# Designs tried in a protein design run: peptides against a protein of PDB entry 2MBZ. Part 91

Target 1, 143 residues: chain A of PDB entry 2MBZ
Amino acid sequence: GINLTPEEKFEVFGDFDPDQYEEEVRERWGNTDAYRQSKEKTASYTKEDWQRIQDEADELTRRFVALMDAGEPADSEGAMDAAEDHRQGIARNHYDCGYEMHTCLGEMYVSDERFTRNIDAAKPGLAAYMRDAILANAVRHTP

## One batch from the design tools (peptide; made by RFdiffusion4, then SolubleMPNN)

Design b2_p23_8_s4 (from b2_p23_8, 11 letters changed)
Fold by OpenDDE base, seed 3:
Structure b2_p23_8_s4 (fold): chain B 143 residues (1-143), chain A 23 residues (1-23)
Amino acid sequence: as target 1 above (143 residues)
Amino acid sequence: SERDLRRAAGALAASSALMAVGP
């Protein structure tokens, strides 16, 4: 799993424990290239690395919420740019994330109720908004 | 709330860091 002490994990992730998904992730995706890339890449991550990743995720969440509050469509340039930054963040931090992979992740956000519930805790409909923005961003980059 | 935002960010981090999907 994440190469941090329990104390460091708490400092970074707080009450949210990403390890709650570790067993399921291993069982469902343990044989994928993305999983192997992520495990190899993150094995050397420090507390500061994970904190940066968490900060980036927090910033993107706030950014999407702000777009929704402003009434910006999910296929607006602003929403698509946020989706692109999300994709690039995954690629930079974890595994190669092309547009097809990204759309699959977006679909997971709305099809797995556990993820929907977790994401929508920030704002109802956020998961769907992100999914739609991810799709729109993928379309504009793969015409 | 800030707690809810962190939870959402954590979910995104968990999916990005640990989840993998095939094409």
Scores: peptide ipSAE 0.067, ipTM 0.723, DockQ to the pose 0.583; fails the geometry check
Fold by OpenDDE base, seed 5:
Structure b2_p23_8_s4 (fold): chain B 143 residues (1-143), chain A 23 residues (1-23)
Amino acid sequence: as target 1 above (143 residues)
Amino acid sequence: SERDLRRAAGALAASSALMAVGP
């Protein structure tokens, strides 16, 4: 699991405990390259590393919410750029994330109620907006 | 396939990317 003390975990993740899902993730995806890459990368992460990742995620959330509030469509340049930054963040911090993989993740955000509930806590419909932006970004980058 | 990738990546988002969006 994440090598942080209980206090450090609370400081970084609050009420969300990523270790609650460790067993499920291992059972479902333990033999995938993405899982191995993520475990290898995150094994060396410090509290500061995890905090940076959370800060990046929060910033991206605020960015998408701002786009929605401004009435920008999910296939706008602004929304697609935010989706691209999201993809790149996953690639840097966790595992290789191409456009097809990213599209699959976007679909999961709306098909898995756990993800939908967590994402939409910031703004109703955010998960669907992100999914649509991710798809649009993938399309514009497809040769 | 999209289905295969979704099934393979789903929980990884939960453990690692979950921190970004979380379940």
Scores: peptide ipSAE 0.052, ipTM 0.715, DockQ to the pose 0.074; fails the geometry check
Fold by OpenDDE base, seed 2:
Structure b2_p23_8_s4 (fold): chain B 143 residues (1-143), chain A 23 residues (1-23)
Amino acid sequence: as target 1 above (143 residues)
Amino acid sequence: SERDLRRAAGALAASSALMAVGP
């Protein structure tokens, strides 16, 4: 799992424990390149690294919520840019994330009720909005 | 709420960090 003490995990993630998914992730994706890349990259991550990743995710969430509150369509430039930043963040921190992979992640956000519920805790419909923005961003980058 | 935002961020981080391809 994440190489942090319980205290450090609490400081970074609060009540959310990402390691709660460790077994399921290993069972479902343990033989994928993405899994191997992520494990390799994150093996050396410090508390500060995880905090940065959490801050990036929080910022992204706030951006999407703000876009929704402003009534910006999910295929707006702002929404697609936020989706692109999300994709790039995954690629930088975890594993190579092309547009197809990103689209699959977006679909997971709306098809797995656990993720939908967790994401929509910030704002109802956020998961669907993100999925739509991710798809739109993928489309605009397809030559 | 701030708690809700952290939960959402955590969920995003978990999916991005640990999961590869969704269904």
Scores: peptide ipSAE 0.069, ipTM 0.719, DockQ to the pose 0.531
Fold by OpenDDE base, seed 1:
Structure b2_p23_8_s4 (fold): chain B 143 residues (1-143), chain A 23 residues (1-23)
Amino acid sequence: as target 1 above (143 residues)
Amino acid sequence: SERDLRRAAGALAASSALMAVGP
């Protein structure tokens, strides 16, 4: 899991504990390359690394919310660019994330109610908007 | 709220950090 003290975890993630999903993730994806890559990369992460990741995620969330508030379609250039940045962030921080992988993640955001509730806490419909943007971004990059 | 945004970011981080191929 995340090698931070409880205090450090709170400073970075607040009341949310990402490790709450570790067991399920291991059961479902423990034999995948993505899981291996993520475990290997994150094993050396410091508090500052996790803070940066959290800041990036927060910025992305705000960006998507702003797009929604502006009425931009999920297949707009702005929304697709935000989705691309999300994909690239996953690739840098966790594991190789191609467009197919990214669309799978997007589908999970709307199919798993736990994720939907957590994401939509920022704005109702955010998970669906992200999924649609992720899909649109994948489509434009897949001939 | 800031709390809600942090929660959303955390959920995204959790999925991105540990999960692979979904549905």
Scores: peptide ipSAE 0.075, ipTM 0.721, DockQ to the pose 0.537

## One batch from the design tools (peptide; made by RFdiffusion4, then SolubleMPNN)

Design b2_p24_1_s1 (from b2_p24_1, 15 letters changed)
Fold by OpenDDE base, seed 2:
Structure b2_p24_1_s1 (fold): chain B 143 residues (1-143), chain A 24 residues (1-24)
Amino acid sequence: as target 1 above (143 residues)
Amino acid sequence: EREEEERRLRRAAGALAFASAGLL
């Protein structure tokens, strides 16, 4: 799991406990390259690394919400750019994330109610908006 | 309430980060 003290975990994640999902993640993803890469990368992460990841996620969330509030469609350049930054963030922090993988993640955001609820905590429809932006971004980068 | 909105954004961002990594 995440190598942080309970105090550090609370500092970074607040009431969210990522370790509560460790078993389910292992069962669902344990045999994938993505899982192995993520375990290798995150094994060396400090509290500061995790905090940076959370800061990036916060910024991305605010960015998507702002796009929605501005009425920008999910296939706008702004939304697709945000989706691209999301993909690159995954690649930088966790595992190689191509456009097909990213699209699959987007579908998971809307097909698994738990993901939808968690994401939409910021704004109703955010998960669907992200999924659509992710798909649009993948399409524009595919011949 | 701005503070409540920020808390919601924080919770969603945290979930989003781990969802993206397949950690949820």
Scores: peptide ipSAE 0.090, ipTM 0.688, DockQ to the pose 0.531
Fold by OpenDDE base, seed 4:
Structure b2_p24_1_s1 (fold): chain B 143 residues (1-143), chain A 24 residues (1-24)
Amino acid sequence: as target 1 above (143 residues)
Amino acid sequence: EREEEERRLRRAAGALAFASAGLL
């Protein structure tokens, strides 16, 4: 798991408790190469590393919300670029994330009500918007 | 209200991060 003290976890994640999903994540992902890569990478992460990851995620969320508020389609260059940054962030911080993997994650955001609810807490429809942007970004990068 | 919005965004981003990473 995340090698932070309870205090550090609170400072980084606030009201979000990642530990509540630990067992399910292991059950669903534990046998994947992605899980292995992520465990290896994150094993040495400090509080500052996790904070950076959260800051990047926060920024991305704000970008998507701003795009939605501006009426930009999910297949706009702006939305697709945000999706690409999301994919690259996963690749840097956790595991190799190709476009197929990314689209699968996007589908999870809308097919698992828990993810949908958590994401849409920022803005209703955000999960679907992100899924669509992820898909569009994958399509434009696939011959 | 701004703080509440920031908290919502943070929670969403956190959920997204861990969903995307298959982490924990």
Scores: peptide ipSAE 0.093, ipTM 0.701, DockQ to the pose 0.574
Fold by OpenDDE base, seed 5:
Structure b2_p24_1_s1 (fold): chain B 143 residues (1-143), chain A 24 residues (1-24)
Amino acid sequence: as target 1 above (143 residues)
Amino acid sequence: EREEEERRLRRAAGALAFASAGLL
């Protein structure tokens, strides 16, 4: 799992315990290249690395919420750019994330209720908005 | 109000990070 002390995990993730999902993640993703790459990359991550990842996620969430509040459509340049940054963040921190993989993740955000609830905690409909932006971004990069 | 909103955003963002990594 994550090589942080319980205290460090609490400081970074709060009440969200990623270790609770280790077995499910292994069952669902264990045979994928993404899983292997993520394990290899994150094995060396420090508390500061994980905090940076959380900060990036916070910023992404704020950007999407702001776009929604401004009434920008999910296929706007702003929303698609946020989706692209999201894709690149995954690629940098976890595993190679092409547009096909990214669209798959977007679909998961709306098809798995647990993801939907967690994402929509920031703003109702955010998961669907992200999925649509991810799809639009993929389309514009693969015409 | 602001603190509650920030907490919601942080929780969602944290979940999003692990969702993106397939860790949820």
Scores: peptide ipSAE 0.097, ipTM 0.702, DockQ to the pose 0.539
Fold by OpenDDE base, seed 1:
Structure b2_p24_1_s1 (fold): chain B 143 residues (1-143), chain A 24 residues (1-24)
Amino acid sequence: as target 1 above (143 residues)
Amino acid sequence: EREEEERRLRRAAGALAFASAGLL
């Protein structure tokens, strides 16, 4: 879990409490390398570290929304670059995230309605757009 | 309205981050 005080958690995440998903995450991911890496890396994170992660996520969301509003296809350079930044952000902050892993995450965004609902809160269809951009980015980086 | 939109974006971004990290 996130070792912030309730006050710090509220300041960083607002009404969103990621720890509410701890049990399910353990059930679904507990035996993966990604889960272990994330737990080890984030165990030392401060409030400022989590805030930085949220800031990066905010920026990414704005980028994807702007691309959609501009009518850029998900396989455009802009959309694929945003997907690449997303992948690299996961790699820096949580766990090794190759292109196969990233495409699996993208599929999860559209196959689990809870993920879809949360992502699409920014813009309807955002989860699907992200999934498509993630896939396109993976394809262009696969020999 | 702008403030509400920013809040929606932030909530979505937060959820996205944790979903991507395997925390959702």
Scores: peptide ipSAE 0.080, ipTM 0.692, DockQ to the pose 0.547

Design b2_p24_1_s2 (from b2_p24_1, 15 letters changed)
Fold by OpenDDE base, seed 2:
Structure b2_p24_1_s2 (fold): chain B 143 residues (1-143), chain A 24 residues (1-24)
Amino acid sequence: as target 1 above (143 residues)
Amino acid sequence: MEEERERRLRRAAGALAAAAMYLS
């Protein structure tokens, strides 16, 4: 699992045990390339690395919410840039994430109610906004 | 913030699983 002491894990994740979901992913997808990539990358992560990942996710959420509140279209430069940062963050921290896969993830955000609820907890409609921004970003980077 | 971190981790784990499903 995550190579942190109990104290470090608590400082980063609080009472949440990230190994709970890692074990689930391992059980279901442990033989996939995506899992292998993630395991390889995260094996060396420090407390600071995990904290950075959380901070990046929080910042991205704030950016999207701010864009929505400002009435910026999901295909605006700002929204597409946020989507690109999201894609790159996945690629840096977890597994290769091309534009097609990113688009698929975006679709999952609106088609899987579990993801929709989790994302929209920050702002109703955020999942759909992200999906649209992800798609727009993919389009602008695709010949 | 604690609840939000739980959601982030849950999404990350789910995203990994979903990506694996698409790639498989």
Scores: peptide ipSAE 0.039, ipTM 0.689, DockQ to the pose 0.175; fails the geometry check
Fold by OpenDDE base, seed 3:
Structure b2_p24_1_s2 (fold): chain B 143 residues (1-143), chain A 24 residues (1-24)
Amino acid sequence: as target 1 above (143 residues)
Amino acid sequence: MEEERERRLRRAAGALAAAAMYLS
């Protein structure tokens, strides 16, 4: 989980607590390599590290929203580039994230109503748009 | 108004971070 004090967590995430997922995910995915990698990597993260990760996530969300507002297709260069940055951000900050793993995450965004609701809080349809952009990005990088 | 929008964006980004942190 996030190795911050309750006060630091509030300063970074406000009223939203990312650790609300921890118990369920530990039960379902706690024996996976990705889970172990993330635990190992994030164990040394400081408040500043988590703030940077949050800022990067905020920026990506704003980019996708702007693309949607501009009417750019999810398979546009701009949308696929945003999806690639999303994948690379996961790989850099949490665990090895190949294109297959990324597409699985994208599918979860639309199949798990909890994630759909959380993502679409930024803009209705964002989860589906991200899923489609993730798939398009994976296709263009398939040999 | 804009502050509320930013709060929604932050919560959405937080959910993405949680998924990236734990899901496989």
Scores: peptide ipSAE 0.045, ipTM 0.654, DockQ to the pose 0.632
Fold by OpenDDE base, seed 5:
Structure b2_p24_1_s2 (fold): chain B 143 residues (1-143), chain A 24 residues (1-24)
Amino acid sequence: as target 1 above (143 residues)
Amino acid sequence: MEEERERRLRRAAGALAAAAMYLS
């Protein structure tokens, strides 16, 4: 799991405990390259690294919410750029994330109610908006 | 109001992180 003390985990993630998914993930995805890459990369992460990841996620969330509030369509340049930054963030911090993998993640955001509920806590419909932006970004990079 | 909004955003960010860290 995440090599942080319970106190450090609380400081970074608050009431959200990512380790609660560890067993499920191992059972479902333990034999994938993404899982192995993520375990390898995150094994050396410090509290500061995790905080940076959380800060990036917070910023991305705010960015998507702002786009929605401005009425920008999910296939706008702004939304697609945000999706691209999201993809690159995953690639940098966790595992190789091509456009196909990214679209799979986007689909999960709307098909797994746990993610939908958590994402939409920031703004109703955010998960669907992100999925659409992710798909649009993938399309524009696959001409 | 702002504190509540930050909490919601943090929860959303956590979900995004969980997807990146685990669910693929």
Scores: peptide ipSAE 0.041, ipTM 0.650, DockQ to the pose 0.609
Fold by OpenDDE base, seed 1:
Structure b2_p24_1_s2 (fold): chain B 143 residues (1-143), chain A 24 residues (1-24)
Amino acid sequence: as target 1 above (143 residues)
Amino acid sequence: MEEERERRLRRAAGALAAAAMYLS
């Protein structure tokens, strides 16, 4: 989990607590390399590190919303680039994230109502848009 | 309204972070 005090967690994540998923994820994915990598990498993260990660996530969210508002399709260069940045952000901050893994995450965004609800809080349909952009980005990078 | 929008965006970003942190 995130090694921050409740006060620090609130400052970084506000009313959202990402650790709410910890128990379920441990049960379902605790034996995966991704889980182990994330635990090892994030164990040393400071409040400032988490804030940077949150800032990156905020920026990405705004970027996707702007693309949707502009009517850009999910397979546009802009949307696929945003998806690529998302993938790379996961790789930098958490665990190795190839295109197949990323596609699986995208599918989860639309198949798990909890994620869909949280993501779509920014804009209805955002989760689906992200999923489609992630898939398109994976396709263009697959020979 | 702008503040509310930012709060919604932050919640969405948090969800993305949760997925990145825990899911495979």
Scores: peptide ipSAE 0.043, ipTM 0.651, DockQ to the pose 0.621

Design b2_p24_1_s3 (from b2_p24_1, 14 letters changed)
Fold by OpenDDE base, seed 1:
Structure b2_p24_1_s3 (fold): chain B 143 residues (1-143), chain A 24 residues (1-24)
Amino acid sequence: as target 1 above (143 residues)
Amino acid sequence: AEEEERRRLRRAAGALAFASMGLS
């Protein structure tokens, strides 16, 4: 889990608690490399580290929303670049995230209602837009 | 084979995905 006090977690994540999914994550993916990498990498994270991650996520969300509002297609350079930054952010902060892995994440964003609801809280259809951008980005980077 | 790998990767990716729902 996240090594922050309840107060710190509230300051960083507000009413959202990532650890609410800890048991499910462990049950479903506890034996995966991604899980192990994430646990190892985040074990040393400070409040400031988590805040940075939140800031990056918020910025990315705003970026995707702006692209949607501008009518940019999900396979536009702007949308694909945002998807690439998302992938790289996961890779830096949590676990190795190749393009195929990223594509799988994108599919989950639209197939699991919890993700869809969470993501679309920023803008309806954002999860689907992200999925499409992720796929497009993966395609353009696949030789 | 490719589908099986995709399923495997999807499961692995989900490990963080849920924990980072609020980070997306």
Scores: peptide ipSAE 0.083, ipTM 0.718, DockQ to the pose 0.038; fails the geometry check
Fold by OpenDDE base, seed 4:
Structure b2_p24_1_s3 (fold): chain B 143 residues (1-143), chain A 24 residues (1-24)
Amino acid sequence: as target 1 above (143 residues)
Amino acid sequence: AEEEERRRLRRAAGALAFASMGLS
């Protein structure tokens, strides 16, 4: 799991405990390349690393919310750029994330109620908006 | 074959997705 003290975990993640999903993740995806890559990358992460990742996620959330509030469609350049940054963030911090993989993640955001509820805590409909932006970004980058 | 590949990718995406739920 995450190599942080309970206090450090609370400081970074608050009420969310990523380690609570460790068993389920291992059971369902323990033999995937994504799982392996994530374990390799995160093994050396410090509290500061996790905090940076959290800050990046928060910033991206704010961007998407702002786009929604402005009435920008999910296939706007702004929304697609935010989706691209999301994809790149996953690639840097966790595992190789191509456009097909990213599209699959987007679909999970709306099909798994746990993700939907978590994401929509920032704004109702955010998960669906992100999914649509992710798909649009993938389409524009597909030759 | 293509459908199977998509299923594989969805499973792979989920591997970290849950661990990074709060980061999504």
Scores: peptide ipSAE 0.084, ipTM 0.716, DockQ to the pose 0.038
Fold by OpenDDE base, seed 5:
Order: C-alpha cells, then sequence, then structure tokens
Structure b2_p24_1_s3 (fold): chain B 143 residues (1-143), chain A 24 residues (1-24)
C-alpha cells in the first residue's frame, strides 16, 4: 500500500485510488521482477515523491497532446522522444522498463478499456497515439 | 476551462501511474 494519509492520497491522486487495484496487480504481476522492484522503490516514497511522479505524468500528457494538436505523426522525432522519456520515467520510478515491456504497456493502453478511457479523458485518441509513438520509439532503438 | 483541463490531465496521469504500478 501507498504510505500516505487519505487526505494526502486525495491531494496527489484525486478520485483515482491506486490501492483499489493492489489485489489485481498482485494476482497478475506478483511473481515478476517488475512487481518486486516497484514494491521496493515505492515503499519509501513520500508525498513529494508521489506528487513528482504525477507531475511528470501530467507534463508528458501535455507534451503528447501538443504534438497531436500540431499534427505531428506518432512516429515523428518529437513523439518518439516523448515515448522514450515515458519509458525512462517508468524505469526511474518503478521498474526496469525495456523496449519490449514498453510496447506491452502501450498495447495495454488501447486494449484495456479502463486505461483507454482514462488516458483519452485528456484528448480523444491519445492512448492510440501514445501506443504508436511507443512502438515507433522501440523500433528505432531495436532495428 | 482551465480547471476542467487540469482534471482531464490528472485523470490521464492516474492511468499512467496505474500501469506503471504493475496493472496490465
Amino acid sequence: as target 1 above (143 residues)
Amino acid sequence: AEEEERRRLRRAAGALAFASMGLS
């Protein structure tokens, strides 16, 4: 569980409660290195750490939205760079995230309606755009 | 308008954290 008071959780995550998904995450990922790494890293996170993670996510969202609004293709240098920063952010904050893992996450963004709905709340089609950028970035780094 | 957009971005950020925390 996240070591924050209910009020702090609300301040950082709003109506989204990540602890609601702890059981599902454990059932699906409990035996993976990613799960163990994430538990180890996040166990010591403060409110400020969680807030930074949310701020980084906000910034990345704005960046992708701006690229879409500018008409930049998902396989543009700008979009692929944003995808790379996203991958590196996951690696710093949670678990080692290689390009294969990243592409799997991208596919989840469009195949799991829960993610699609939440991501597209910022801009319709954002999940698909991110998935495409993630894939393009993976391809350019693994030719 | 500004607050509404902030809420949309926050929901998206939550979804990203959700995935990063291991849900897939």
Scores: peptide ipSAE 0.089, ipTM 0.702, DockQ to the pose 0.566; fails the geometry check
Fold by OpenDDE base, seed 2:
Structure b2_p24_1_s3 (fold): chain B 143 residues (1-143), chain A 24 residues (1-24)
Amino acid sequence: as target 1 above (143 residues)
Amino acid sequence: AEEEERRRLRRAAGALAFASMGLS
């Protein structure tokens, strides 16, 4: 689990506790390389590391919302660049994330209602927009 | 309103973090 005090967890994640999903994540993906890589990377994370991850996620969310508000298509260069940064962020912080893996994550954003609801809390349709941008970015980087 | 928006972003970030810990 996340090696933070309850107070530190609240400061970084607020009312959201990632550890509440630890059992489900282990059951669904515990035998994957991605899971092992993530556990190894995050085991050494400090409060500052987790805060940086949250800041990056917030920035990305605002960026996608701004693109949507500007009417930029999900397959625009701006949206695809944001998707690429999202992929690279996952790679830096958690596990090697290729374009196919990224596409799978995008599909989960719209197929699992829990993810959809949580993501769309920032803006209705954000999960679908991200999924479409992720797919477009994968296509432009694939032969 | 600003505080509410921040909480919405936090929830979205949390969802992304959970997705980053998992797959598909």
Scores: peptide ipSAE 0.075, ipTM 0.686, DockQ to the pose 0.600

Design b2_p24_1_s4 (from b2_p24_1, 16 letters changed)
Fold by OpenDDE base, seed 3:
Formats: C-alpha cells, structure tokens, sequence
Structure b2_p24_1_s4 (fold): chain B 143 residues (1-143), chain A 24 residues (1-24)
C-alpha cells in the first residue's frame, strides 16, 4: 500500500484516492505473488517516489491520447512502444509483469466498467485502445 | 478548460497506478 500521510497522499494524488482499490484487491488478490512483491517494494517509497510514479503514469496517458488523436492504430510501433513502457513501468515500480500478465491487465481495463470509466475519463475509448496496444505489443514479443 | 483536462488525466493515471500496484 501507500505509506504516506493523508496530507502527502493529497499532495500527490489530489482528490483521487488510489487506496480506494485496496480493500477489494486485498480480498481478491492478497495471496498472490504480485501483491506481496508490490507491498514489499512500495514499503520503502517516499513521497517523491510516488510523485515520480504519478508523473510517469500521466505521461503515458498523454502519449496514448496523442496517438489516438493522431489516428495512429493501436498496433502501430508508437502505440506498441507506449504499451511496452507501460509494462516496464509496472515491472520497475510494482511487481514482475510479463506479457501474459500485461495482457490480462489490458483485458481488465475493458471488462471491468469501473476501470473503463476511470481510464476513459482522459479520453473516450482509451481503455480499449490501451488493451489493443498491450495485446499487439505482447504478440510482437512472443516467439 | 485545460486545467480540467489535466485533472481528468491525473485521475485516469491514478487509477492505472492503483491497478498496477495491487492487481494480479
């Protein structure tokens, strides 16, 4: 979880509270390796670390939106590269994220309406675009 | 206008971060 004070959390995330997911995720995935890895890795994170992670996520969101606005297909090199950076960001910051895991996350973005709504707040259709880019990136890296 | 867009982007990115942090 995020071990910041309430004040620090507000400074980094504003009115949006990422911890709103924590209870449900603990119930559903609390016994997974990914959850344990994330808990262990993030336990040492500072406010500055979380701010960096937020900045990286913001940048990726803007990149995908820009690709969509430019009419680039989700299986374009640009979109697949953005998906790869997304995967690597998860791996670097949270837990080991292979291409299969990444594809599962992408599918969740379109199958769970809560995530779809949250993602599409940036741009309608973004969740589907990301899912397609994630899948394309996984395919190009599969022998 | 632009500030509202940035707030939406931040919210979306925050949701992605939360999912990345906890979900398997």
Amino acid sequence: as target 1 above (143 residues)
Amino acid sequence: MEEERERRLKRAAGALAAASMYLA
Scores: peptide ipSAE 0.046, ipTM 0.657, DockQ to the pose 0.625
Fold by OpenDDE base, seed 4:
Structure b2_p24_1_s4 (fold): chain B 143 residues (1-143), chain A 24 residues (1-24)
Amino acid sequence: as target 1 above (143 residues)
Amino acid sequence: MEEERERRLKRAAGALAAASMYLA
C-alpha cells in the first residue's frame, strides 16, 4: 500500500483512499508485471512524490475538462496530446504503459462503473472522452 | 461552486491515480 501516515494520505488524497482498491487489485492483477513494477516503484515514494503525482493527475483532469468545455473532439490534437501525457505519466510513476495497455485502461474507465462515476464527478462524460482520446492517441502512434 | 469543482477534480484525479497504480 501507500507508505504514508493517515495524516499524509489525507493531505494528498483527501477523502479518496487509493488503498481501497489494493485487495481487489492484488486478487485480479497481482501476478502481472505491471503490478510488480508498481509495487517496486512506489515503495520508496514520499509524500512529496505522491503529491506530485496527484498534481499531475489534477492538471490532466483540468486539461481534459477544458477541452470538453471548448467542444474539442476527443480525437483532436489537443486531446490526443493530453492522452499521451497521461500515458507517459503512468509509465514514469507506476509501470510500463504502452499504447495497448493504455487503451485497456481507457476502456476500463467506461466499463467499470466505479471508475466512471469517480471520473465523471469532474464532468459528465469525462471518462468516455478520455477513453476516446486515449484510443485516438494510440491509433496515431501505431501506424 | 469553485470549491466543489476542485473537489470533483481531485476525486477524478484520484480515480486516475488508482487506475494507474493497479490496473494492467
Scores: peptide ipSAE 0.044, ipTM 0.656, DockQ to the pose 0.631
Fold by OpenDDE base, seed 5:
Structure b2_p24_1_s4 (fold): chain B 143 residues (1-143), chain A 24 residues (1-24)
Amino acid sequence: as target 1 above (143 residues)
Amino acid sequence: MEEERERRLKRAAGALAAASMYLA
């Protein structure tokens, strides 16, 4: 699990406990390269590292919400650039994330109701918007 | 202010879960 004390976990994640999904993730993806890479990278993460990751996630969320509020299409350059930054963030912090993997993640955001609910907590329809932006970004990078 | 914190946590949870359910 996350190498933080209960107090540190609360400071970073509040009521959300990422470790509640550890068993399911291990069961579903424990034999994948992504899982192994994530375990290797995050094993050394400090509270400050996790806080940075959360801050990056918040910034990305705000960016997508702003794009939606501005009426920018999910296949706009702004939305696709946000999707690209999202992909790169995953690659830096967790595991190698190519465009195919990113597209699969985007599909999960709209096909797994748990993800949809969590993402849309920021703005209704955000998960679908992100999925579409992720797909558009993948397409433009694999013409 | 507390509502803002909760909203931030929900956003963070969403963003992290979008990765963590695949990363935990």
Scores: peptide ipSAE 0.042, ipTM 0.648, DockQ to the pose 0.375
Fold by OpenDDE base, seed 2:
Formats: C-alpha cells, structure tokens, sequence
Structure b2_p24_1_s4 (fold): chain B 143 residues (1-143), chain A 24 residues (1-24)
C-alpha cells in the first residue's frame, strides 16, 4: 500500500483512502508485470511524490474538462495530446504503458461502472471522452 | 469547493487503481 503515515495520507488524499482498491487489484492483476513494476516504483514514493501524482491527475482532469467545454472533439490534437500526457504519466509513475495498454485502460474507464462514476464525478461523460481520446491518440501513433 | 476536491480525489483514486491494473 501507500507508505505514508495516516496524517500524511490525509494531507494528500483527504479522508478518501485509495488503498481501498489494493485487495481487488492484487487479486486480479497481482501476477502481472504492470503490477510488479508499480509496486516496485511506488514503494519508494514519498508524500511529495504522491502529491505530485495528485497534482498531475488534477491538471489532466481540468485539461480534459476544458477541452469538452470548448467543444473540441476527442480526436482533436488537444484531446489526443492530453491522452498522450496521460499515457506518459502512467509510464513515469507506475508501469510501462504502450498504446495498446493505454487503450485497454480507456476501455476499462467506460466498462467498469465504478471507474466511470469516479471519473465522471468531475464532469459527466469525461470517462467516455478520455477513452475516445486515448483511442485516437493510439491510432495516430500506430498507423 | 469541498465537493470539487472530493470529486477530484475520488477520480484520482480511481486513476491510481487503474494505473495498477493490467488489461489485455
């Protein structure tokens, strides 16, 4: 799990514990390379590292919401660039994330209602928009 | 304001979970 004191965890994540997903993730993907890479990387993360990850997530959320509000299609350069940054963020912070892996994650955002609800909490339809942007970004990078 | 933060945190938590998952 996240190696932070209760106080530090509260400072970064508030009263919401992201480790609530740890058991399910371990049971479903504990034998995958992605899981092993993520556990290895995050084991050394400090409060500042987790805060940076949160800041990046918040920035990405604002960016996608702004694109949607502006009426930019999910296959616009702006949306695809945001998707690319999302992919790179996963690669930097957790595990190697190629375009195919990224598209699989995008599909999960719309196929798992729990993820859809969590993402769409920022803006209805955001999960679908992200999925579409992820797909478009993958296509332009793997013609 | 507080609601907005809560929404972002829940989304971030979901993103972290996704970042730990492998889908094929």
Amino acid sequence: as target 1 above (143 residues)
Amino acid sequence: MEEERERRLKRAAGALAAASMYLA
Scores: peptide ipSAE 0.045, ipTM 0.668, DockQ to the pose 0.332

